Peptides against a protein of PDB entry 8BZL. Designs and how they scored, part 258

Target 1, 228 residues: chain A of PDB entry 8BZL
Amino acid sequence: SYDRAITVFSPDGHLFQVEYAQEAVKKGSTAVGVRGRDIVVLGVEKKSVAKLQDERTVRKICALDDNVCMAFAGLTADARIVINRARVECQSHRLTVEDPVTVEYITRYIASLKQRYTQSNGRRPFGISALIVGFDFDGTPRLYQTDPSGTYHAWKANAIGRGAKSVREFLEKNYTDEAIETDDLTIKLVIKALLEVVQSGGKNIELAVMRRDQSLKILNPEEIEKYV
Target 2, 242 residues: chain B of PDB entry 8BZL
Amino acid sequence: SRRYDSRTTIFSPEGRLYQVEYAMEAIGHAGTCLGILANDGVLLAAERRNIHKLLDEVFFSEKIYKLNEDMACSVAGITSDANVLTNELRLIAQRYLLQYQEPIPCEQLVTALCDIKQAYTQFGGKRPFGVSLLYIGWDKHYGFQLYQSDPSGNYGGWKATCIGNNSAAAVSMLKQDYKEGEMTLKSALALAIKVLNKTMDVSKLSAEKVEIATLTRENGKTVIRVLKQKEVEQLIKKHEEE

## One batch from the design tools (peptide; made by RFdiffusion4, then SolubleMPNN)

Design b1_p24_5_s3 (from b1_p24_5, 10 letters changed)
Fold by OpenDDE base, seed 4:
Structure b1_p24_5_s3 (fold): chain B 228 residues (1-228), chain C 242 residues (1-242), chain A 24 residues (1-24)
Amino acid sequence: as target 1 above (228 residues)
Amino acid sequence: as target 2 above (242 residues)
Amino acid sequence: SEEEERLLFQAELAEEAEARLLAE
């Protein structure tokens, strides 16, 4: 039985389910990504962890592989599916190609997955956008964004979620070669960008940094406060 | 064919999944389930609503399900959906054990089910499960654990939480009375009774209307025990004396 | 609810659009 396509074109050419999925993303917590010279940085707005909630189970930044990290905005359950598939692909690539994925490769994989869920009968779009950062094998830092439609683009800096507009405006004004001249300055830029929309300072920010030839490092609140 | 289309969970213009939200609303009318994590154990307490005099003594907990030797869950929502999901949990746990020759880590079991739940929110012709679950367990990685999952496939770890009827009020009470780092299983049991007494729409809490299970470690083994009615009565009595 | 009706209506429109596309 052909499950009717959930995502169809409107008479005026709109894919409403994709657009509505984008609205779900806009309601998500803000995430920011910045590509520095030799560093990539992801920052996310910490969702107010309920007093009795285990913080360990509330993660918005995750590793896809040793050289790739992802932050997302939108539906957490949807994100988990995408993350898991991406992780499997990263491992598969290592086994079959004997090299880690490029950031573009895994982004394209995720984008293709999302796109299929906009075109396949009986599937709704993923309600997530993602910022994917990492290093290619040649040491080049990369930042990509994907949206519910399955589109993806490379960025120097970008933001997704509720505060994305304000953060992007900040980044457009403040992202300069001088602002990313050092790793510390790059980190500071991300923090400042998030502070445009996040209240209560560094306590409500999660920050992850990946330097060239280094593993992902999640900064603790004390480390974040040093940059504020 | 047209009926299947109506069951597909789609985004609203505002980006909401109404079918998931409606499922959550249905859960809000279900019997109350509490979970409390202690230093020396974890417990589930659930409201028993279906007390029919003609029901043969349910030797088995109606709302608390043993999943494996190290995990149990409680359910709030549609019973039929709950039965399907609890069975699936058992199967997942069993498959893992057979494959890896060790018990499935608690969070992995929760996540596996949550992925199934999520799928029922994304694939056509399927409706969300009208069930929230509380999971209690022990594993070598994180020790005693308490998780909550909802129809969307979201989950989280908790020190204490509540699902079902009056869950918001229960959570508020738990936030007030839960002492981090100082919670014993004994104190957790007392807290569970206290919260249930206030959140259940009954004038007096009776042991017949409450199911409690504890998960502890004894001699390097997990012990899951459903409290006997007499034990629950004693807990209620103790609460009334205070 | 009006929102449910709108969603149903959109779903119906989408179904009709799909049916037209498939008939093509």
Scores: peptide ipSAE 0.025, ipTM 0.633, DockQ to the pose 0.021; fails the geometry check
Fold by OpenDDE base, seed 5:
Structure b1_p24_5_s3 (fold): chain B 228 residues (1-228), chain C 242 residues (1-242), chain A 24 residues (1-24)
Amino acid sequence: as target 1 above (228 residues)
Amino acid sequence: as target 2 above (242 residues)
Amino acid sequence: SEEEERLLFQAELAEEAEARLLAE
């Protein structure tokens, strides 16, 4: 059966392992990204940390470089591999090109990595989608999304994971120039979008903000509650 | 569905990695291992199942392995897999020390192994390691630490946790009795005995069936010590008197 | 930086792990 094979084409042109990897993504915690005028915001559904678990070891949003951060949905261990490779590439780029990566560049790098794992013998696809946000050197905010296939696109706003459909529907209705007129409004938009699928409360979401020429800022629960 | 369990590193139609899940299931039948973080130390407590009289004395522990001067681990699952992974941990730690002239941070060692575990879930022709690990350690960055990793390559830091047989019940008991911020190593040892007494697949808890190691700091040095049977016996006796 | 070195070290280990997996 083709669905039991390595990543090969079915007679009808399907890559079943890629499709099944996408199903793994759909089981992941919801993540949302929004590009504002001079801000990029990532929000993630915070899975309740088990009692006695160290919250420090539960990271859903991570920096790839000073100007780029990523959220993911799907297999955490797979994501760690991708994140590490991306971080190395970001540093390598700084050394060789003497400039930080563009958001598109690092997205393309990640996408290419994923694609290779869909085509290489003896490998399964990565079970992750990613939202990659940041600022290019010229100060332009960017948002990209990748999936297990290695496809990537630029977005104004997008969502991934189990609640992605509902969040996207919300964003399609509510993403306007007015809704992102200020940084605070942009943050509020992300929170409202996540609240479509997450129970109310700052404790249930992880939120990260990157402004132009500023480092990634993870908001604490108290800061998040101000926007709820 | 077990339709895909014959394949080692593929997704099911539902997006599940059944071989990883089955490895975790196998670990559920292994001997119980506990880890508890205290303010003044961290401990591992593990069930000893191989108590055959003809076995040569274990130099250190059956299930607890010293990794370096600042870290130890315990294992639940396939013994051969455990041996491979513990050896790899030691090699990683040693390579880091040689390269950077300082001990590897605890979480970094855990992560390095977890990346290897993950690889065995992604590359064809290999099966996942049938092993979960508890790690205890100290470093200058985070002090005393306790980590858990599974066959998927996932890991987490814990105040207290359990792997192996009856781990869910053990975790429940730990949640009830663990006092955050107030846990001394002495109290942690007592708690370990309490939990093991309830969760081990034995009729009666005895010192011969339990291995306990503690990691403490003395005069700016990490001390890893396996408790003597007499010490464990005293802990058991104290528990029975309460 | 320490972080860069950590990342490079992890990447190297990952590559070595992959190489071992492919060679076996």
Scores: peptide ipSAE 0.019, ipTM 0.578, DockQ to the pose 0.616
Fold by OpenDDE base, seed 3:
Structure b1_p24_5_s3 (fold): chain B 228 residues (1-228), chain C 242 residues (1-242), chain A 24 residues (1-24)
Amino acid sequence: as target 1 above (228 residues)
Amino acid sequence: as target 2 above (242 residues)
Amino acid sequence: SEEEERLLFQAELAEEAEARLLAE
């Protein structure tokens, strides 16, 4: 009997709905984030765009603000809600504080939102994990990851989604100071990491790059192939 | 006693939202609706299942709804749910127009409804809407557009797509015959008839069982037109002769 | 910005939808 439609503690102390939401994330397309020296890179596995689908509507990497972008794994509709709220918060922060959000700030905001949905009666957790990257005002590159529980941590590199384990294993082996010494090397690292799980090469990768003091740039397939 | 918990859409141990999946399954049994984007317009074609002779001809369409001057949609699924959602779409569009003195961009309208759909999958005491929608529209930002949304609140832009009964087969056919960059509204209409003829569980396609709406631009204005039965008959005839 | 207004509008609609859902 799938009894209690509420996120409650099991007798053994588990929040099953949160755990199950994490399973939903594991079914999502793989996303990877890497923090370089002066660059942050997000890569996402492109679902085989249905032949008749408009590619512009299938973006898994979204800007939250000029200095922050996010990739996610899991339920796209859930992600949209989170993204919209985050964008509003980013703008609100600019208006009230007169500075852009720090990457940590907006991550914490998102995490708090997620956490509330794990505790509120009549709500299910968000079925998404997110990689949030960007630059603080001081020019420091940041990478954060958050999960359905509302936990968040800072990372040098991380991955989420169905291929996350393999990608993380790759990153653990290959993420070195030398590997991120240049922007190009950092980009290459992300691509190589994704290629561990993505079939058919660079055509199935969405890649976004944010350099210090620059806006988010989504690379086109031709640009990606140059790094392959 | 907050008994509303029993009807909440929750995750399965495998991370699935079964209520959403079940809603999508229900839509699979609904009448077929397809959309095709062309260079010079966009169309919706829908199966009419309720051919009641007593239906007042005053109805714009059974399955195709005008949302505003620049957008229309078709529905597959639970009729009552569809009515609620189409009304909501109209309200959203109207509120936007009043607030900004401009028509709502197509994708923005779609997204707004999708957020509502999503909410019904996340909040307790609610069930997902058992409806998928196809949207056709024109705006100054992207021109002619075709979107699909499902009970989960997901949506996507499409060149051609299908919802409802035998949608998978229809999509397969569309993939085979859709020629990117070369699709005229005329060719799109022909393709729609071809696909419906094969996907509808009828021995012979008849005009009475098909609704078609086109969205075009004329003199800088959007024109949404439901084809007359005679026009549909002509399209069917042409198909039978090919 | 137009985008900000769009986002705010979307947020308001979402909040309204949520409120309706919670009130039921």
Scores: peptide ipSAE 0.018, ipTM 0.593, DockQ to the pose 0.610; fails the geometry check

Design b1_p24_5_s3 (from b1_p24_5, 10 letters changed)
Fold by OpenDDE base, seed 1:
Structure b1_p24_5_s3 (fold): chain B 228 residues (1-228), chain C 242 residues (1-242), chain A 24 residues (1-24)
Amino acid sequence: as target 1 above (228 residues)
Amino acid sequence: as target 2 above (242 residues)
Amino acid sequence: SEEEERLLFQAELAEEAEARLLAE
């Protein structure tokens, strides 16, 4: 049975383990990314932090470097491995090349890592998709998405996880130049997009904003409610 | 034909890692272990199932392991797997100390092991560890801490939590009785006994079946202490009188 | 930075773990 083997081609050319890893992503919390004019925004649905759990250990949005941040959908432990490797690569790049990574570079690195895990004997694919946002050194905002296969593309806006279809449909209808004309409008767009799948408003949303030449800012619930 | 190792953890069509889930199921049948964070300390309480009269008194405890001067853990699951992981924790902590001349931060130690656990879910020829751990510790960054990790390599910080048999019921009781910001170590010990009394399938809780360790700070040093049987008996007696 | 050192250390441990897994 090809579907219960390591990542091999089926007779009809499918990589079932990759497809099944994509199903794992679809079970993950919804994440959305939007590229504005001078801003990039990531939003994630907050899983209700269990009572007695420390919220600091449940963050779904993380910085890879000063100019790059990432959200993911899928297996948290898998994501941690990818994040750690990406962070090391970002620092290594700064040391060896003396410049920060471009968003495309680090995305390609992550994508290549994922791809290797789809091809190497004795490895399963990563059960994660990622939205990677940031600014290149020239100040250009970027948004990339990767999946378990290691495929990556640049996007204006995209979503991953359980509610991704609904969120993408919303973004396709509402992503316009007018909708991203200002930083605030861009943030509102992300929040509205997430509200398509998240119940109970801003309390269940984690939002991160990166502006040109500024560090990643995670918005608190009160700040999010101002945009609702 | 390189026989693909039948033990390789793979995704199901539904995107589930059944080997990880089955490992978690196995842990659900293991002895109960509780962790409770207090303002002035943190504790582990574990069910002792192997009461053999001929067993030498374990230097520390059967289910609670000292990792370094600032951290301890308790394990639910396969004993052999637990031994391997606790040894790795000690090695990681020691290497860090040697390299940086300071104790490893609690979360860093937990994360390092969790990365190993995750690797055993992703690489072929390996099975997930059939072990969940509770970690207690103190460091200068976050003070007293409690963590839980599972076979997937996932972890989280907790104020109170439970692993092993009847863990769901235990967690529910902890949620009801845990008072955030007001928990003393004394109250935490009482709560641990209360929860264990209800979660252990015994008619009467006895001190011989319970191991408790506390982690406190005294004179700027971390003190990890396993309670003596007499102390546990007193806690049980006090609970029965309430 | 302390965070960078932490990440490097964790990466090294992860690589060692992978190496052990691949050697077994």
Scores: peptide ipSAE 0.016, ipTM 0.593, DockQ to the pose 0.610; fails the geometry check

Design b1_p24_6_s1 (from b1_p24_6, 13 letters changed)
Fold by OpenDDE base, seed 3:
Structure b1_p24_6_s1 (fold): chain B 228 residues (1-228), chain C 242 residues (1-242), chain A 24 residues (1-24)
Amino acid sequence: as target 1 above (228 residues)
Amino acid sequence: as target 2 above (242 residues)
Amino acid sequence: SERLREAEWLREIEERAREFAEAP
């Protein structure tokens, strides 16, 4: 049975292990990314942190560098591997090229890594999709998505994970130039989008904001409530 | 080369890693281990199943391992796998100390092992480790800490948690009785006994069947201590009187 | 920098993890 083999083509030309990895992503917590004019915003659904769990260790939004951050959906352990490699690459790039990575560059790096794991013998695909946001050195805000296959595309707005369909539908209807005219409006858009799939309101949303020439800021629950 | 491919952890059509889930199932049959974070310390309590009177008492503990001067762990699952992972933890910690001339931060040690565990879920010819771990530690960055890791390579920080047999019930009890911000090590010890008494499939909890270690700070140094049997007996007695 | 130190350490861990995973 081809299904028990390493990532191989089925008779009909499918890479089932990649498709199945995408199913793992669909089971992940919802993440949303929006590119504004001078801001990029990531939002993630907080899984009900068990009362006794330290919230610090459940972060689904991670900095890759000072100018790049990432949210993911799918297998957390797989994501950690990708994040670590991406961070190393970001630092290596700074040392070798003397400039920070572009958002596209690091996305391509991650995508290439994922692709290799779809083609290498004795390896399974990564069970993660990622939203990668940040600013290029020229101050241009960027949003990219990558999936288990190693494909990547640039987006104005996108979502991944279990609620991605509903969130994307919302964004398709509500993402306008007017909706992202200000930083605050952009943040509101992300929150509203997540509220389509998050029942418990602002308390179950993690929100990260990166503005031009500023570091990643994780908003506290009180700050999020101001936008609700 | 082809024979090793049959044991590769692969995704199911539904996006599940069954080998990881099966490893977690195996851990569910292991002895109970719990961890509780207090304001003034952190503890591990573990069920001792193999009480062989003939076991040489020379061992620090059966299920609780000192990793370095600032960290300890407990294990639930396959003993051989546990031995490999605990040895690796010690090696990682030692290498860090040698390289940087300071102790490894607690979370970094946990993540390092978790990356190894994850690799065994992704690379061909390997099976997941059938082990979950609880980590207790102190570092200058976050103070007292409690972590849990599973066969997938996932980890999390906890105020209180449990792994192994009846872990779900134990966690439920911990959630009910854990008082956030008010937990002393003394109260944590009492809570540990309470939970173990209810979750262990024993008619009567005995000190012989329980290992407890505490991690505290004394005079600016971390102290890891395994409670003596008499101390555990006193805790059990106190619980029975309440 | 602490970041560089962390990155180097992570690289070493990844290499060792890989070696461990690839060891027969």
Scores: peptide ipSAE 0.021, ipTM 0.603, DockQ to the pose 0.561
Fold by OpenDDE base, seed 1:
Structure b1_p24_6_s1 (fold): chain B 228 residues (1-228), chain C 242 residues (1-242), chain A 24 residues (1-24)
Amino acid sequence: as target 1 above (228 residues)
Amino acid sequence: as target 2 above (242 residues)
Amino acid sequence: SERLREAEWLREIEERAREFAEAP
C-alpha cells in the first residue's frame, strides 16, 4: 500500500507519511509560543521527569542562536538533528553575512530541511513541529511555527503537541493587545494557556523568555510560580 | 534502489515507528545492565552470560567496553550491532581527540552516536540498531556522568538507570533506594548488587554472572577499573549478610 | 569560538552519520 512506501502521493493526493508524522507530533508534549510587544515567550509541558533523570538532558526549549530559540513537539531524536543543522546554519550565516539570522530566515531553513525529507525517496519525514521565536536585528519580535511537511507561518501566538487544540482555543480568546501590554502579562498569558492542559501548576512547566537585546532566559520553578 | 527504499523505517498511521519499538522490544530480552552515578565515581554493572569454556579469548568483560580514557559503556541488545556502535564510539572519540587535542565531552560523544542511531531510523535501506547503551564518563564540564541511549537515538542523563531484562523493575528499585546527593561509590556498588540480585533470573547471584566496572578520578586522572571476581564476591557476600 | 567549534563538530558528526546511514 502507498502508506507503507516512501513518502509518496496516494491516489487521492495524500502524503500519508507526512500525515502520520503529524500524528507523532500530536503525541508530543505541549508547547506554546507567544509574541509580546518586546518579548517572546516559549512554554513547554514538562513530563514528570523521572526522579533519577537529569533534567538538563530533557530540555525541550533550546537556543539556536543568541537571538533565536526553539521549542518542539514530537520525536526528540529528530528534533536534535534539526536543531543541530539550524545551529550550524546560524553560525555560518554570522560568518558569511556578518549578521545574525532573522527568525524568518532560520525558520525557512528548517522548513526547507523538513520539506526535503518529505520528498526524498530514501527518507521519512521528521516527526516534529517547532515553535521558533526570537528577535530580528531591528528588534522586532517574531514567532514562527513549522510542521513535518515543511510548511511555516508567522504567528502572534500558537501551540503544538497533544494539548495544542485547547491551548490555541484559549489563546484565540485571550490574546489581546491588553494581554500582552507588558512582559509580565505576556508571561502570564503563556502560563495560563499551558495550565489549560497541564495540571499541578508551575512545577510541570518549562518557560523560556527572550527580551529585546537579551539572551534566552529559562525561568526556574520559583520564578514561574510568581506568575501563577 | 527500490528494494532498499522499502526497508525505510516509516511512521504508522498512529505516528509510531514500529521498527524502533521492535528494536526496543528485542533489547528487553537482553541481559540486564545497570548504571549508578555517585559523588565520587560512576559504575556499570552487567549480567554476564555463560562464557563458553572453549573460547580462546577470555573476555575480561563481555558487556562493558572502554571507549577512551574517560568513558566506558555497557550494551544491551544485538551483539553484532553493539560491536559496530562501540567501535564507532571509539572512532568518534579518537577523531575528536586528534582534532581538538582534548578528550571529547561525554555528552557530545553520546549525542554523536545518537545521531547515527537516529539516521538509521530515518534513512532508507537501514534498520534501527537493536541496542541500548549505558555510558559512564568524566569530563571537566560536568564531572561524573551517566547516560542512556536507545534505538531511536534518544538519550538522557541519569543518576541511576537500567536497560535490558527486567529493567522496569530495576528502575523502580533504584528510584526507591537511590539517595540523591548522598550516594558514594561504595553505596552505589552495594545498591547495584542489591538490584541485580532481585532482577536477575537466578536463584543466587554469583560473581561469575556479574561484571562491574567503576570510573573514578585519582590524581587528576580518570581510572576505569573492572572489578575482579573476588571483589564482586565480597560485595555479594556483604549483601547476603545484610 | 567554542560555539563555533561545537557547531562545526556537530556538522561533521551529522555528515558522518548520514554517510554511515547511506553506506551499503
Scores: peptide ipSAE 0.020, ipTM 0.606, DockQ to the pose 0.610
Fold by OpenDDE base, seed 2:
Structure b1_p24_6_s1 (fold): chain B 228 residues (1-228), chain C 242 residues (1-242), chain A 24 residues (1-24)
Amino acid sequence: as target 1 above (228 residues)
Amino acid sequence: as target 2 above (242 residues)
Amino acid sequence: SERLREAEWLREIEERAREFAEAP
């Protein structure tokens, strides 16, 4: 059976499978990322977890390395594949070059992986967008976004998923130097941004914070409520 | 359901590679990019479409990429494809430099990428890259150079050309206004602004929507410079006053 | 010769292009 290319150009020059993958992202839970002065913050909308479901099993924010974490919107199964590949690359980089990856480097790696799946025979695009945050070795905070096409850009703040438009509009209005002057203010900004699309308060938000030279910290609901 | 050929590497009954043609259609919807060769330099001028307030103002040229010390390129088409190809260009150039201890000749770099593009039109299971590129460079063999490549892997040298949205109209304008043998970089910049002003689907050309890079030779070294927004504003203002 | 180097380089590029295109 000749493996047919799944992603082909339409007569009008569109890659429908990439566009449809973007639609899958739009159906995903909202994720927000904000770069502060010395902090990066990720927030994700929690779907109502069934009472018997272990909340730990539905993490939409994960560490890629000690200095890099990622949130995603879209197909969770697809995200798992990307995360695993990225983690392997982060460790490989540490072993080969004796330094952790830059946030840009690992973003580019993920982006390249996604792009290849838009050209590979018998493969569909990944149905995920990702917000990748962390610190470079020099202590510079970074935020990147990547989409199903493999495109990536650096951001001060951004959002992905079903509520991304509303959240981005909020961030465009409220992201100022004053709003990110402190770590606490930066965290508050992310929470406020998510509250634009999350109907039921701080209990439905997953929040992760990474400070310079510190590991990823997932805030508990009580900690989140303090910022509200 | 618009039935298009799901096979990337087959000819139509008419002998056409529709996937390549469709890739070219994708490029036609991309932002405009111009290249103009002058006697004393080369330039790229590209439309910036994605102006987001929250973008990190990193030294990010959206469409113009430095490849090495002697070459730069601009892209029209699918951004992710462009990123892959521009990265490959850099790798090729670096490998050549390492192997031969001299910069890769401009045309050789262009042809190397064109071979990659062509391979994606011929080898099974791959779609064409939805990207056209303009290349500017200098080498000791031909001096200042401008090249264009497309998804088929074809390329050509140009004195002036355009890719992306309204490229046909832009090329027509360039043909009318380009003076062979008398083109200075200054006049080329003015021409670029003139053409972009007419080609871009904007009511008013602004510096925020235009990226310009120049490649010149100073003291026996190539200088690639992206114009500052203020410089572009001055060029636009000068055009409006004429 | 410069021509020989060019020819060898082109062969390497062609091989890489093929590998790139065929890479899974």
Scores: peptide ipSAE 0.021, ipTM 0.484, DockQ to the pose 0.177

Design b1_p24_6_s1 (from b1_p24_6, 13 letters changed)
Fold by OpenDDE base, seed 4:
Structure b1_p24_6_s1 (fold): chain B 228 residues (1-228), chain C 242 residues (1-242), chain A 24 residues (1-24)
Amino acid sequence: as target 1 above (228 residues)
Amino acid sequence: as target 2 above (242 residues)
Amino acid sequence: SERLREAEWLREIEERAREFAEAP
């Protein structure tokens, strides 16, 4: 069966391994990204940290560079590979070009990496989608999404993972210029969006905020509760 | 080229990597390994299944491997795979030390191996490693640490955890008995014996069937030692008297 | 030599990537 082969076209033109990788993403914890005026926000559904697990090792939002952060849905081990490659590229870019990467640049790099794994013999696709947010060096906030196929698009707001549909529906209804007028409102929008699919408030949400000309800030549970 | 594709780990229609899951299943039948983090140290306890009288006693441990001066690991799963991975861990640690003139941080060593494991789940012609590992270590960044990794290349830090046979039951017991902030190495050792006694499919726990290693700090140095059989016997005896 | 520069460059990238990964 074509579905049990490497990433090849089916007779009807489907890349089943890519589609199946997307199914892996749909089983992942929900992540949401929102671009505000002068802020970008990532939120992720925390899996209930198993009792006795170190929470430090369960982070789903990570910095790629000082101006870029990423959340993902899907296979954690796959994500780590992508993150590591992206980090190296960000540093390489700084060294060679003498400027930080643009959010689009690093997104394209990640997308190209993913795409190669859909076309190369003897490789399976990455089982991850990613939300990549940050600021370009000109101060422009950006949000991009990538999927297992290696496609990428710019968004105002988006969601990935198991609750993505519900979160997107919420964002489609509630993302307005008024809703993102302030940083706090933007943060609140992300939290509200996640609460559509996450039970029991701020304890189950990881939230990262990057403001213009500021470093990535991961909010603590108490800070999150202030927005609930 | 086509022959290599038969062993490629691919997604199922449901987005599952069955070869990884099957590797995890194989690990479920392996001897029990547990790790416990204490305030003053960290330990590994492992079931020793291969008790052969003709085995040269010179083998320090069947399932617990010293990686460097600051780290050790225990393995559950395919022995040959374990040997390859433990050797790789040692090489990674050594290369880091040579390159940076300092010991590799514990999590970085774990991550490096996990990236290798992940690669074997993504590249064609490769099968996942049929091994889960527990890592114990000390570094200046986080102090005493305990990690678990699986065939997928996923890992996590733990206060206490278990892999191999009856790991779920062991984890449940650890959750019940582990006292956060109050765990001494002594109490951790006692807890390890308690858990192993209940989770090992043996009529009676004996020192010959259990390997225990402790990692402590003495005078600013990491000390990794495997407990002597007599020490393990004493721990078992103490448990039986309680 | 170009090889030495490349090696140094790769080392710098790795170190920076590491530092970044370790940064809180």
Scores: peptide ipSAE 0.017, ipTM 0.722, DockQ to the pose 0.055

